# Designs tried in a protein design run: peptides against a protein of PDB entry 1EMU. Part 128

Target 1, 132 residues: chain A of PDB entry 1EMU
Amino acid sequence: PPYLKWAESLHSLLDDQDGISLFRTFLKQEGCADLLDFWFACTGFRKLEPCDSNEEKRLKLARAIYRKYILDNNGIVSRQTKPATKSFIKGCIMKQLIDPAMFDQAQTEIQATMEENTYPSFLKSDIYLEYT

## One batch from the design tools (peptide; made by RFdiffusion4, then SolubleMPNN)

Design b2_p29_3_s2 (from b2_p29_3, 9 letters changed)
Fold by OpenDDE base, seed 5:
Structure b2_p29_3_s2 (fold): chain B 132 residues (1-132), chain A 29 residues (1-29)
Amino acid sequence: as target 1 above (132 residues)
Amino acid sequence: MEEEEREDLELIAEAIEPLSPVLAEAILE
């Protein structure tokens, strides 16, 4: 069953809508749902290929991601990303240089945080165990 | 919640929706 695959890799969990829902519920209880939201926001952003018709929208989205997750020093994403990574993102926003890959390093760091901390904890949680 | 903050969440949700409609709806709750 899918829940067994979720225990094999974070990738498998994030490829399943039911898995995403349960994992987010767990993260919300832990006060760190922003980790998952940011991860998917970065992927969504990267998939928007630059073109003449979407430049303004891409800039607005980049600013939104920056303001919501990076700028807030008290936020979990900000606390789990390196200062140099946040500085790079800020620079891109200020210069309006919105490369599709501008959040890649931050996404990698947040993914590592989930892999090392929240994902293992999720697999030990009542939410996951009661689902199985 | 400030109007700008709500607008930011809506933009983020729109970007997430193709990947996970459930997640996109959840962040707006």
Scores: peptide ipSAE 0.804, ipTM 0.962, DockQ to the pose 0.840
Fold by OpenDDE base, seed 2:
Structure b2_p29_3_s2 (fold): chain B 132 residues (1-132), chain A 29 residues (1-29)
Amino acid sequence: as target 1 above (132 residues)
Amino acid sequence: MEEEEREDLELIAEAIEPLSPVLAEAILE
């Protein structure tokens, strides 16, 4: 069953809508749902094909992600991303150089945070164990 | 919640929706 695959890899968990729902519920209880939200926001942003017609929309989205997760010094995403990574993102926003890959490094760092902390904890949580 | 913060969440949710409609809805709750 899918829940067994979730225990094998974070990728399997994040590729399943039921897994996403349960994991987010757990993260919200832990006060760190922003990790998951940011991860998916980065993927969603990267999938937007850059073109003249969506340039303004892509810029607005990049700014939204930046303001919500990177600029918030009290946020878990900000605390779990390296200063150089955040500076790079800020530079892209300021220069309006909105490359589809501009959040890739930050996403990688947040993924590592989940792999090392929240994902293992989720697999030991009542939410997951009671689902099995 | 400030209006700007809400607008940011809506943009983010819109970007997430194709990947996970459930997650997009949860972000706005």
Scores: peptide ipSAE 0.803, ipTM 0.962, DockQ to the pose 0.859
Fold by OpenDDE base, seed 4:
Structure b2_p29_3_s2 (fold): chain B 132 residues (1-132), chain A 29 residues (1-29)
Amino acid sequence: as target 1 above (132 residues)
Amino acid sequence: MEEEEREDLELIAEAIEPLSPVLAEAILE
């Protein structure tokens, strides 16, 4: 069953809508749902290939992600990303240089945080165990 | 919640929707 695959890799969990739902419920209880939301926001942003017709929209989205997750000093995403990474993102925003890969390093760092902490905890949680 | 903050969430949800409609909806709750 799919829940066994979820225990094999975080990627398998995030590739399943039921897995995403359960994992987010867990993260919300832990006060760190922003980790998952940011991760998917970065992926969604990267998939928007730059063109003349979506330039303004991409800039607005980049600013939204920056304001919501990077600029918020009390947010878990901000606390779990390196200062140099946040500085780079800020620079892109200020210069309006919105490359599809501008959030890649931040996404990698947040993914590592999930891999090391919240994902293992999820697999030991009542939410996951009761589902199995 | 400020209007600007709500608009930011809507933009983020819109970007997530193709990947996970369930997650996009949850962000707006």
Scores: peptide ipSAE 0.803, ipTM 0.962, DockQ to the pose 0.873
Fold by OpenDDE base, seed 3:
Structure b2_p29_3_s2 (fold): chain B 132 residues (1-132), chain A 29 residues (1-29)
Amino acid sequence: as target 1 above (132 residues)
Amino acid sequence: MEEEEREDLELIAEAIEPLSPVLAEAILE
């Protein structure tokens, strides 16, 4: 069943809508839902193809992600991303150089945080165990 | 929650929706 695949890899969990829902609920209880939200926001952003027609939209989205997750020094995403990574993102925003890969390093760092901390905890949580 | 913050969440949710409608909805709650 799918829940067994979720225990095999974070990728399998994040590739399942039910898994995403349960994981999100768990993270919210732990006060760190922003980790998951940011991860998906980065993926969603990267999938937007740069072109003249969506340049403004991509810039607005990049700014939104930056303001919500990177700029907030009290946020978990900000605390779990390296200063150099955050500085790079800020630079892209300030220069309006919005490359599809501009959040890749930050996403990698947040993914590592989930892999090492919240994902293992989720697999030990009542939410997951009750689902099994 | 300020209006700008709400608008940011809406933009983020819109970007997430194609990947996970469930997550996009949850972000706006």
Scores: peptide ipSAE 0.803, ipTM 0.962, DockQ to the pose 0.839

Design b2_p29_3_s3 (from b2_p29_3, 9 letters changed)
Fold by OpenDDE base, seed 5:
Structure b2_p29_3_s3 (fold): chain B 132 residues (1-132), chain A 29 residues (1-29)
Amino acid sequence: as target 1 above (132 residues)
Amino acid sequence: SMEQEEEDNKLIAEAIEPLSPVLAEDILK
């Protein structure tokens, strides 16, 4: 069953809509749902191929991600990303150099945080165990 | 501002929607 695949890898969990829903519910209880939201926001952003018609939209989205997750020093994403990574993103925003990969390093760091902390905890949680 | 935060949430949700419609809807709650 799918829930067994979720325990095999975080990727499997994040590739399943039911898994995403349960994991986010767990993260909300832990006060760190922003980790998951940021991860998906980065992926969504990267998939928007630059073109003349979406340049302004991409800039607005980059700014939104920056303001919500990076600029907030009290946020879990900000606390779990390295200063150099946040500085790089800030630089991209200030210079309006919006490369599709500009959030890749931050996404990697947040993914590592989930892999090492929240994902293992989720697999031990009542939410997951009751689902099995 | 509150207006900016709402716009930011909308943009983020729209970016996530193709990957997970359920997650996108939940973010907007």
Scores: peptide ipSAE 0.800, ipTM 0.969, DockQ to the pose 0.933
Fold by OpenDDE base, seed 1:
Structure b2_p29_3_s3 (fold): chain B 132 residues (1-132), chain A 29 residues (1-29)
Amino acid sequence: as target 1 above (132 residues)
Amino acid sequence: SMEQEEEDNKLIAEAIEPLSPVLAEDILK
């Protein structure tokens, strides 16, 4: 069953709608749902192919991600991303150079955070264990 | 501002929706 695959890799968990739902519920209880939301926001942003018709939309989305997760010093995403990474993103926003990959390093760092603590904790949680 | 935060949340949810509609809906709660 899918829940066994979830325990094998974070990728398998994040590729399953039921897995995503359970994991987010767990993260909310831990006060760190922003980790998952940011990860998916970055993926969603990267998938938007740049073109003349969506330039403004992409800029607005980039600004939204920046304001919500990077600029907020009290947020868990900000606390779990390196200063140089945040500085790079800020630079892109200020210069309005909105490359599809501009959040990649931050996403990688947040993914590592999940891999190292929240994902393992999820697999030990009542939420996951009761599902199995 | 609250208005800006609301707009940001909508933009983010919209970007996530094609990847996970359930997640997008949950973000907007």
Scores: peptide ipSAE 0.799, ipTM 0.969, DockQ to the pose 0.932
Fold by OpenDDE base, seed 3:
Structure b2_p29_3_s3 (fold): chain B 132 residues (1-132), chain A 29 residues (1-29)
Amino acid sequence: as target 1 above (132 residues)
Amino acid sequence: SMEQEEEDNKLIAEAIEPLSPVLAEDILK
């Protein structure tokens, strides 16, 4: 069943809508739902192909992600991303160099945070165990 | 500002929606 695959890898969990829903519920209880939201925001951003019609929209989205997750020093995402990573993103925003991969490093760092902390905890949570 | 936060949330939700509609909806709550 799908819930067993969720325990095999974070990727499997994040590739399942039910898994995403349960995981987010858990993260909300832990006060760190932004980790998941940021991760998906980065993926969504990367999938937007650069073109004339998307340029303004992509910039706005990049700024939104930056403001909500990176600039907020009290946020979990900001606390779990390295200063150099955040400064790079800031630079991209300021220079309006909006490469599809500009959030890749930050996403990697947040993914590592989930892999090491919240994901294992989720698998031991009442939410997951009751689902099984 | 509150208005900017709302706009940011909408943009982020729109980016997430193709990947997870449920997640996008939950972000907007």
Scores: peptide ipSAE 0.799, ipTM 0.969, DockQ to the pose 0.937
Fold by OpenDDE base, seed 2:
Structure b2_p29_3_s3 (fold): chain B 132 residues (1-132), chain A 29 residues (1-29)
Amino acid sequence: as target 1 above (132 residues)
Amino acid sequence: SMEQEEEDNKLIAEAIEPLSPVLAEDILK
Protein backbone atom coordinates (compact mmCIF):
# COMPACT_ATOMS: atom_id res chain seq x y z
CA PRO B 1 0.00 0.00 0.00
CA PRO B 2 1.04 3.62 -0.57
CA TYR B 3 1.72 4.32 3.11
CA LEU B 4 4.59 1.83 3.02
CA LYS B 5 6.15 3.72 0.13
CA TRP B 6 5.85 6.92 2.18
CA ALA B 7 8.23 5.41 4.71
CA GLU B 8 10.78 4.64 2.01
CA SER B 9 11.20 8.21 0.72
CA LEU B 10 9.94 11.74 1.21
CA HIS B 11 9.48 11.91 -2.55
CA SER B 12 6.93 9.10 -2.41
CA LEU B 13 5.06 10.87 0.36
CA LEU B 14 4.92 14.15 -1.56
CA ASP B 15 3.69 12.39 -4.71
CA ASP B 16 0.56 11.16 -2.92
CA GLN B 17 -2.39 13.43 -2.16
CA ASP B 18 -3.32 11.46 0.95
CA GLY B 19 0.28 11.55 2.10
CA ILE B 20 0.45 15.30 1.57
CA SER B 21 -2.72 15.81 3.59
CA LEU B 22 -1.54 13.74 6.55
CA PHE B 23 1.95 15.22 6.49
CA ARG B 24 0.60 18.77 6.45
CA THR B 25 -1.68 18.00 9.39
CA PHE B 26 1.34 16.78 11.30
CA LEU B 27 3.40 19.83 10.33
CA LYS B 28 0.63 22.17 11.49
CA GLN B 29 0.72 20.53 14.90
CA GLU B 30 4.48 21.10 14.94
CA GLY B 31 4.06 24.72 13.85
CA CYS B 32 6.00 24.23 10.63
CA ALA B 33 3.49 23.72 7.82
CA ASP B 34 5.28 26.53 5.97
CA LEU B 35 8.04 24.06 5.07
CA LEU B 36 5.68 22.01 2.94
CA ASP B 37 3.79 24.98 1.54
CA PHE B 38 7.02 26.66 0.49
CA TRP B 39 8.29 23.47 -1.13
CA PHE B 40 5.19 23.15 -3.28
CA ALA B 41 5.08 26.87 -4.01
CA CYS B 42 8.60 26.63 -5.41
CA THR B 43 7.64 23.69 -7.60
CA GLY B 44 4.53 25.47 -8.82
CA PHE B 45 6.53 28.56 -9.61
CA ARG B 46 9.19 26.63 -11.52
CA LYS B 47 6.57 24.99 -13.72
CA LEU B 48 5.32 28.34 -15.00
CA GLU B 49 7.02 28.92 -18.34
CA PRO B 50 8.23 32.48 -18.72
CA CYS B 51 6.61 34.44 -21.54
CA ASP B 52 5.43 37.96 -22.24
CA SER B 53 1.85 37.19 -21.28
CA ASN B 54 2.61 35.89 -17.78
CA GLU B 55 5.61 38.04 -16.86
CA GLU B 56 3.71 40.24 -14.42
CA LYS B 57 1.94 37.30 -12.79
CA ARG B 58 5.21 35.41 -12.35
CA LEU B 59 6.75 38.48 -10.72
CA LYS B 60 3.79 38.82 -8.36
CA LEU B 61 4.05 35.17 -7.39
CA ALA B 62 7.79 35.43 -6.80
CA ARG B 63 7.22 38.46 -4.59
CA ALA B 64 4.49 36.64 -2.69
CA ILE B 65 6.75 33.66 -1.98
CA TYR B 66 9.55 36.01 -0.99
CA ARG B 67 7.41 38.09 1.38
CA LYS B 68 5.67 35.16 3.02
CA TYR B 69 8.56 32.77 3.56
CA ILE B 70 11.93 34.46 3.01
CA LEU B 71 11.48 37.98 4.36
CA ASP B 72 9.86 36.84 7.62
CA ASN B 73 12.85 36.49 9.93
CA ASN B 74 10.74 34.71 12.52
CA GLY B 75 9.48 32.14 10.04
CA ILE B 76 10.77 28.61 9.93
CA VAL B 77 11.60 28.80 6.21
CA SER B 78 13.74 31.88 6.76
CA ARG B 79 15.50 30.24 9.71
CA GLN B 80 16.22 27.11 7.68
CA THR B 81 17.60 28.84 4.58
CA LYS B 82 21.13 30.19 4.30
CA PRO B 83 21.74 33.95 4.22
CA ALA B 84 23.40 33.72 0.80
CA THR B 85 20.38 31.90 -0.59
CA LYS B 86 17.99 34.50 0.75
CA SER B 87 20.20 37.30 -0.57
CA PHE B 88 20.18 35.75 -4.03
CA ILE B 89 16.38 35.59 -4.04
CA LYS B 90 16.16 39.18 -2.85
CA GLY B 91 18.47 40.20 -5.67
CA CYS B 92 16.29 38.50 -8.25
CA ILE B 93 13.21 40.27 -6.90
CA MET B 94 14.89 43.69 -6.81
CA LYS B 95 16.29 43.32 -10.32
CA GLN B 96 13.05 41.75 -11.59
CA LEU B 97 15.07 38.87 -13.02
CA ILE B 98 12.56 36.11 -12.42
CA ASP B 99 14.16 32.89 -13.62
CA PRO B 100 12.11 29.70 -13.14
CA ALA B 101 14.98 28.25 -11.11
CA MET B 102 15.42 31.20 -8.73
CA PHE B 103 13.99 29.28 -5.73
CA ASP B 104 15.74 25.97 -6.46
CA GLN B 105 18.49 26.36 -3.87
CA ALA B 106 16.06 27.45 -1.18
CA GLN B 107 13.78 24.54 -2.02
CA THR B 108 16.71 22.16 -1.73
CA GLU B 109 17.61 23.53 1.70
CA ILE B 110 14.03 23.24 2.94
CA GLN B 111 13.79 19.72 1.56
CA ALA B 112 16.92 18.83 3.52
CA THR B 113 15.34 20.27 6.65
CA MET B 114 12.28 18.08 6.19
CA GLU B 115 14.41 15.01 5.44
CA GLU B 116 16.47 15.48 8.59
CA ASN B 117 13.74 16.39 11.06
CA THR B 118 10.03 16.58 10.30
CA TYR B 119 9.79 13.67 7.87
CA PRO B 120 11.37 11.14 10.26
CA SER B 121 9.23 12.52 13.09
CA PHE B 122 6.12 12.14 10.95
CA LEU B 123 6.82 8.45 10.45
CA LYS B 124 6.87 8.04 14.24
CA SER B 125 3.76 10.16 14.78
CA ASP B 126 0.34 8.99 15.88
CA ILE B 127 -1.09 10.46 12.69
CA TYR B 128 0.95 8.17 10.46
CA LEU B 129 0.88 5.10 12.70
CA GLU B 130 -2.88 5.22 13.14
CA TYR B 131 -3.27 5.47 9.38
CA THR B 132 -1.29 2.27 8.86
CA SER A 1 -0.74 44.43 5.51
CA MET A 2 -3.57 41.97 5.88
CA GLU A 3 -4.71 42.70 2.35
CA GLN A 4 -1.29 41.94 0.92
CA GLU A 5 -1.05 38.76 2.97
CA GLU A 6 -4.39 37.59 1.63
CA GLU A 7 -3.33 38.31 -1.94
CA ASP A 8 -0.05 36.49 -1.42
CA ASN A 9 -1.84 33.45 -0.03
CA LYS A 10 -4.14 33.41 -3.03
CA LEU A 11 -1.26 33.57 -5.50
CA ILE A 12 0.60 30.81 -3.70
CA ALA A 13 -2.48 28.60 -3.54
CA GLU A 14 -3.08 29.08 -7.26
CA ALA A 15 0.47 27.99 -7.98
CA ILE A 16 0.07 24.88 -5.83
CA GLU A 17 -3.40 23.90 -7.08
CA PRO A 18 -2.21 22.04 -10.21
CA LEU A 19 0.09 19.96 -8.01
CA SER A 20 -2.25 19.39 -5.08
CA PRO A 21 -5.77 20.79 -5.04
CA VAL A 22 -6.25 19.58 -1.46
CA LEU A 23 -3.14 21.40 -0.27
CA ALA A 24 -4.17 24.57 -2.07
CA GLU A 25 -7.58 24.49 -0.40
CA ASP A 26 -6.03 23.91 3.01
CA ILE A 27 -3.73 26.92 2.63
CA LEU A 28 -6.75 29.13 2.00
CA LYS A 29 -8.57 28.03 5.17
Scores: peptide ipSAE 0.799, ipTM 0.969, DockQ to the pose 0.913

Design b2_p29_3_s4 (from b2_p29_3, 11 letters changed)
Fold by OpenDDE base, seed 3:
Structure b2_p29_3_s4 (fold): chain B 132 residues (1-132), chain A 29 residues (1-29)
Amino acid sequence: as target 1 above (132 residues)
Amino acid sequence: MKKEEEEDNKLIAEAIEPLSPVLAKDILE
């Protein structure tokens, strides 16, 4: 069943809508739902192909992600991303150089945070165990 | 500003929606 795949890899969990829902519920209880939201925001952003028709939209989205997750020093995402990574993102925003990969490093760091902490904890949570 | 935050949330949710409609909806709640 799918829940067994979720225990095999974070990737499998994030590829399942039910898994995403349960994981987010858990993260909300832990006060770190922003980790998941940011991860998906980065993926969504990267999938937007740069072109003249969506350049402004992509910039607005990049700014939104930056303001919500990176700029907020009290946020879990900001605390779990390296200063150099955040500085790079800021630079991209300031220069309006919005490369599809501009959040890749930050996403990698947040993914590592989930892999090392929240994902294992989720698999031990009542939410997951009751689902199984 | 609250309006800016709301707009940011909307943009982020829209970017996430193709990947996870449930997640996108939850972000807006």
Scores: peptide ipSAE 0.786, ipTM 0.959, DockQ to the pose 0.936
Fold by OpenDDE base, seed 5:
Structure b2_p29_3_s4 (fold): chain B 132 residues (1-132), chain A 29 residues (1-29)
Amino acid sequence: as target 1 above (132 residues)
Amino acid sequence: MKKEEEEDNKLIAEAIEPLSPVLAKDILE
C-alpha cells in the first residue's frame, strides 16, 4: 500500500496527495508546516518558464516567497537556511534577476532539514501509525 | 501589510496548485 512507500522515501511521500495531507498535518502540530509549503512553492516557481507574458507575475511570486519564508528571521525556513543562501535570494530580488533556479539551494537545504528531522519523526508519529 | 500578505499567500497557493490542489487550499485556510 502507498503508506509503505512513504516510509521508503520522502520523495514517495511528497508524490502522494494523501501523504502530503498527513505530513502537513503533522508539521502543523510541530509548528513547521512552512518547510513543506516552501518546498512546494519553490518547485512551483521553478516550473514557471520565463516569458514576456509572465515576467511580472514571476517577480511577484518570487517576492512573495522571499517575504513569507526568507525575510522572517523568526520563521522555521529562515532558521534552517544558510545566511549565504538567504543573501543570494535577497540579491536576486533586489536586482530583479529572477532565474527559475534562484530558490534551488534554499529548497535543497530545507529538504535536508525534512529528511533529517521532521520526516523521520513523522514516520514515528501517531498520525502516521494510526493511518497504517 | 495584511492585503500584501493575502496577495502573497494567493500567489504561493497558485504556484502550488498544479502540484497539489489540496495543499494549495490548505495554505489559504
Scores: peptide ipSAE 0.787, ipTM 0.960, DockQ to the pose 0.909
Fold by OpenDDE base, seed 2:
Structure b2_p29_3_s4 (fold): chain B 132 residues (1-132), chain A 29 residues (1-29)
Amino acid sequence: as target 1 above (132 residues)
Amino acid sequence: MKKEEEEDNKLIAEAIEPLSPVLAKDILE
């Protein structure tokens, strides 16, 4: 069953709508749902093909992600991303150089945070265990 | 401030929706 695959790989968990739902519920209880939201926001942003008609929309989205997750010094995403990574993103926003890959490093760092902390804890949680 | 936050949440949810409509909806709630 899918829940067994979730225990083998974070990727498997994030590729399953039921897994996403349960994991987010757990993260909300831990006060760190922003980790998951940011991860998916980065993926969604990267999938938007840059073009003339899409430029303004992509810029607005990049700014939104930056303001919500990177600029907030008290946020979990900001605390779990390196200063150089945040500085790079800020530079892209200021220069309006909105490359599809501009959040890749930050996403990688947040993914590592989930792998090391919240994902293992989720597999030990009542939410997951009661689902199995 | 609240208007900007609301717009940001909307943009983020729209970007996530193709990947996970359930997650996108949850973010807006």
Scores: peptide ipSAE 0.787, ipTM 0.960, DockQ to the pose 0.894
Fold by OpenDDE base, seed 4:
Structure b2_p29_3_s4 (fold): chain B 132 residues (1-132), chain A 29 residues (1-29)
Amino acid sequence: as target 1 above (132 residues)
Amino acid sequence: MKKEEEEDNKLIAEAIEPLSPVLAKDILE
């Protein structure tokens, strides 16, 4: 069953809508749902192919992601990303150089945070165990 | 400020929607 695959890798969990829902519910209880939201926001942003018709939209989205997750010093994402990574993102925003990969390093760091802490905890949670 | 935050949430949700409609909906709640 799918829940067994979820225990094999975080990637498998995030490829399943039911898994995403359960994991986010868990993260909300832990006060760190922004980790998952940011991760998906980065993926969504990267998948937007740069072109003349969506340049302004991409800039607005990049700014939104920056303001919500990176600039917020009280946020879990900001606390779990390295200063150099945040500075790079800020530079891209200020210069309006919106490369599809501009959030890649931050996404990697947040993914590592989930892999190390919240994902293992989820697999031990009542939410997951009762689902199995 | 509130209006800006709402617009930001909307943009983020729209970016996530193709990947996970349920997650996008949850962000807007």
Scores: peptide ipSAE 0.787, ipTM 0.960, DockQ to the pose 0.936

Design b2_p29_4_s1 (from b2_p29_4, 12 letters changed)
Fold by OpenDDE base, seed 4:
Structure b2_p29_4_s1 (fold): chain B 132 residues (1-132), chain A 29 residues (1-29)
Amino acid sequence: as target 1 above (132 residues)
Amino acid sequence: SEEEEKKEEEEEEKLLEELIEEEISKKKK
């Protein structure tokens, strides 16, 4: 069943709506749901192909991601991303150079945080174990 | 103005939420 795959790979967990739902619920309990939301935001953003028609939308999204997750020094995403990474993103926003990959490094760092901390904890959580 | 800034922030927040929801909706059910 899918829940077994979730235990084998974070990728598998994040590729399943039921898995995402359970994991997000767990993260909310831990006060770190922003990790997951940021991860999906980055993925969605990267998929948007730059063009004249969506330039404004992409800029707005980039600013939104930056303001919500990177700029907030009290946020878990900000705390789990390196200063150089945050500075790079800030630079992109300020210069309005909105490359689809501008959040890739930050996403990698947040993914690593989940892999090393919240994901293992989730697999030991009551919410996951009761689902199995 | 501050009102315009608030409106822009609300729009950005909405776009962000939609982006996240869209990505999740594409995953396996």
Scores: peptide ipSAE 0.720, ipTM 0.936, DockQ to the pose 0.929
Fold by OpenDDE base, seed 1:
Structure b2_p29_4_s1 (fold): chain B 132 residues (1-132), chain A 29 residues (1-29)
Amino acid sequence: as target 1 above (132 residues)
Amino acid sequence: SEEEEKKEEEEEEKLLEELIEEEISKKKK
């Protein structure tokens, strides 16, 4: 069953809507749901191919991601990303150079945070264990 | 103005929420 695959890798968990729902519920209880939302935001953003017609939309999205997750020094994403990574993103926003890959390093760092901390804890949580 | 800035931020937040929901909706059930 799918829940067994969720225990094999974070990737499998994040490929399943039921898994995502359970994991997000767990993260909300831990006060760190922004980790997951940021991860999906980065994935969605990277898929948007830059062109003249979507330039403004991409800039708005990049600004939204930056303001919500990177600029907020009290946020979990900001606390789990390196200063150089945040500085690079800020630079892209200020220069309005919005490359599809501009959040890749930050996403990698947040993914590592989940792999090392929240994902293992989720597999030991009542939410996951009661589901299985 | 403050009102225009707030409207812009709300629009950006809406776009962000839609982006996240779109990605999740593509995953298997």
Scores: peptide ipSAE 0.719, ipTM 0.936, DockQ to the pose 0.947
Fold by OpenDDE base, seed 5:
Structure b2_p29_4_s1 (fold): chain B 132 residues (1-132), chain A 29 residues (1-29)
Amino acid sequence: as target 1 above (132 residues)
Amino acid sequence: SEEEEKKEEEEEEKLLEELIEEEISKKKK
């Protein structure tokens, strides 16, 4: 069953809408749902192909991601990303150099945070165990 | 103006929410 695959890898969990729903509920209770939302935002952003017709939209999205997750020093994403990574993103925004991969390093760091902390805790949570 | 800036930020937030929802909707169920 899918719930067994979720315990085998974070990747499997994040590829299933039911798994995502349960994990997000858990993260919200822990006050760190932004980790997951940021991860999906980065994935979606990277998939957008740069072109003249979507340049404005991509810039708006990049600014939104930056303002919501990176700029807020009190946010969980900001606290779990390295200063150099945040500075790089800020630089891209200020220079309006919006490369599809501009959030890759930050996404990697947040994914590592989930792998090391929230994902293992989720597998031991009542939410997951009651589902199984 | 302040009102225009607020409107722009709200638009950006909406785009972000739609982006996240779109990615999740593409996952298996």
Scores: peptide ipSAE 0.719, ipTM 0.936, DockQ to the pose 0.949
Fold by OpenDDE base, seed 3:
Structure b2_p29_4_s1 (fold): chain B 132 residues (1-132), chain A 29 residues (1-29)
Amino acid sequence: as target 1 above (132 residues)
Amino acid sequence: SEEEEKKEEEEEEKLLEELIEEEISKKKK
């Protein structure tokens, strides 16, 4: 069943809407749902192909991601991303150099955070165990 | 202006929420 695959890898968990829902519920209880939201935001952003017609949208989205997750020093994402990574993102925003991959490093760092802490904890949580 | 800044932030928040929702909607169910 899918829930077994979720325990095999974070990737499998994040590829399943039910898994995502449960994981997000867990993260909310832990006060760190932003980790997951940021991860999906980065993925979605990277998929937006740069073109003249969506340049403004991409810039707005980049700013949104930056302001919500990176700029907020009290946020879990900000606390779990390296200063150099955050400064790079800031630089991209300020220079309006909005490359699809501009959040890749940050996403990697947040993914590592989830892998190392919240994901393992989720697999031991009542939410997951009761679902299984 | 303060009003314009607020409007911009609200728009950005909406775009962000839509982006996340779109990605999740692409996953299997």
Scores: peptide ipSAE 0.720, ipTM 0.936, DockQ to the pose 0.942

Design b2_p29_4_s2 (from b2_p29_4, 10 letters changed)
Fold by OpenDDE base, seed 5:
Structure b2_p29_4_s2 (fold): chain B 132 residues (1-132), chain A 29 residues (1-29)
Amino acid sequence: as target 1 above (132 residues)
Amino acid sequence: MEEEEREEEEEEERLLEELIAEEIAKKKK
């Protein structure tokens, strides 16, 4: 069953809507749902191919991601990303140089945080265990 | 100015929420 795959790989968990729902519920209880939301935001953003017709939308999205997750020093995403990574993102926003990969390093760091902390804890949680 | 700035930020937030929702919706069920 899918829940067994979720225990084998975070990737498998994040590829399943049911898995995402359970994991997000757990993260909300831990006060760190922003980790997951940021991860999906980065993925979605990277998929948007730059062109003249979507330049404004991409800039707005980049600013939104920056303001919500990076700029907030009290946020979990900000606390789990390196200063150099955050500075790079800020620079891109300020210069309006919106490359599809501008959040890749931050996403990698947040993914590592989930892999090392919240994902293992989720697999030990009542939410996951009761589902299985 | 303040109202326009607020509206811009609200639009950005809506776009972000939509982006996240769309990515999750693409996953298998």
Scores: peptide ipSAE 0.735, ipTM 0.941, DockQ to the pose 0.948
Fold by OpenDDE base, seed 3:
Structure b2_p29_4_s2 (fold): chain B 132 residues (1-132), chain A 29 residues (1-29)
Amino acid sequence: as target 1 above (132 residues)
Amino acid sequence: MEEEEREEEEEEERLLEELIAEEIAKKKK
């Protein structure tokens, strides 16, 4: 069953809507749902191919991601991303150099955070165990 | 103006929520 695959890798968990739902619920209880939301935001952002018609949208999205997750010093994403990474993102925003990969490093760092803490905790959580 | 800033932030937030939702919707169910 899918829930067994979720325990094998975070990637498998994040590729399943049911898994995502459960994981997000868990993260909300832990006060760190932003980790997951940011991860998906980065993925979605990277998939947006730069072109003249979506330049404004991409800039708005980049700003949104930056303001919600990076700029907020009280946020879990901000606390789990390196200063140099955040500075780079800020630089991109300020210079309006909105490369699809501009959040890749931050996403990597947040993914590592999930791998090291929240994902293992999720697999030990009542919400996951009761689902199985 | 502050009103313009609020509207901008609201638009950004809406776009962001949509982006996240779309990515999740692409995953298997």
Scores: peptide ipSAE 0.735, ipTM 0.942, DockQ to the pose 0.943
Fold by OpenDDE base, seed 4:
Parts: C-alpha cells; sequence; structure tokens
Structure b2_p29_4_s2 (fold): chain B 132 residues (1-132), chain A 29 residues (1-29)
C-alpha cells in the first residue's frame, strides 16, 4: 500500500495527496506546516513558464513567497534557510529578476530540514501509525 | 496607497494559496 512507500522516501510521501494531508496535519501540530507549504510553493512556482502574459503573476507570486516565508525572521522557513540564500532571493525580488529557479536553493534547504527532522518524526507519529 | 497596498498583498496571498493547492491537486490519490 502507498503508506509503505511513504516510509521509504519523503518524495513518495509528497507525491500522494493522502500522504501530504497526513504530513501537513502533523506539521501543523508541530508548528511547522510552513515548511511543506513553502516546498510546494517553490515547486509550483518553478513550473510556471516565463512569458509576457504571466510575468506580472510570476512577480506577484515571487513576492508572496518572499514576504510570507523568507522576510519573516520569526518564521520557521526563514530560520531554516541560510542568510546567503535569503539575500539572493531578496535581490531577485528587488531587481525584478524572476527566474523560475530563484527559490531552488531555499527549497533544497527546507527539504533537507524536513528530511532530517520532521519527516522522521512523522513516521513515528500517532497520525501516521494509526493510518497504517 | 495603504489600502491599495493591502489589496495587493491580499491578491498575492490568494495567488500563493492557489499555487500550493493546485500543486497538491496534481498529486496522485
Amino acid sequence: as target 1 above (132 residues)
Amino acid sequence: MEEEEREEEEEEERLLEELIAEEIAKKKK
């Protein structure tokens, strides 16, 4: 069953709506749901192909991601991303250089945080174990 | 200007929420 694959890799967990739902519920209880939301935001953002018709939307999205997750120093995403990474993102926003990959490094760092901390804890959680 | 800025931020937040929701909706179930 899918839940077995979820225990084998975070990738498998994040590729399944049920897995995502359970994991997000867990993260909310831990006060760190922003990690997951940011991860999906970055993925979705990267998939948007730059063109004249969506440039404004892409800029708005980039600003939203930056303001919600990067700019807030009290946020968990901000705390789990390196200063240089945050500075780079800020620079992109200020210069309006909105490359699809501008959040890739931050996403990588947040993914590592999940891999090392919240994902293992999730697999030990009542939420996951009761589902299995 | 303050009201306009608030509206812009609300739009950005809406777009962000939609982006996340759409990405999750593409995953298998």
Scores: peptide ipSAE 0.735, ipTM 0.942, DockQ to the pose 0.948
Fold by OpenDDE base, seed 2:
Structure b2_p29_4_s2 (fold): chain B 132 residues (1-132), chain A 29 residues (1-29)
Amino acid sequence: as target 1 above (132 residues)
Amino acid sequence: MEEEEREEEEEEERLLEELIAEEIAKKKK
């Protein structure tokens, strides 16, 4: 069943709407749902190919991601990303050089955080265990 | 100016929420 696959791989968990829902609920209780939202934001952003018709939208999205997750030093995403990574993102925003891959390093770091901490904890949580 | 800035930020937030929702919606159910 799908819930067993979720325990084998974070990737499998994040590819299933039911898995995402349960994991997000768990993260909210832990005060770190932003980790997951940021991860999906980065994925969605990277898929937007630059063109004349979406340039303004991409800039707005990049700014939104930066302000919500990177700029706030008290936020969990900011605390779990390296200063050099955050500085690079800031530079892209300031220069308005919005490459689809500009959040890739940050996403990698946040994914590692989930892999090391919140994902293992989720598999031991009542939310997951009650679902199984 | 302040009102315009606020509206711009609200639009950015809406776009971000939509982006996240769309990605999740593409996943299997």
Scores: peptide ipSAE 0.736, ipTM 0.942, DockQ to the pose 0.930; fails the geometry check

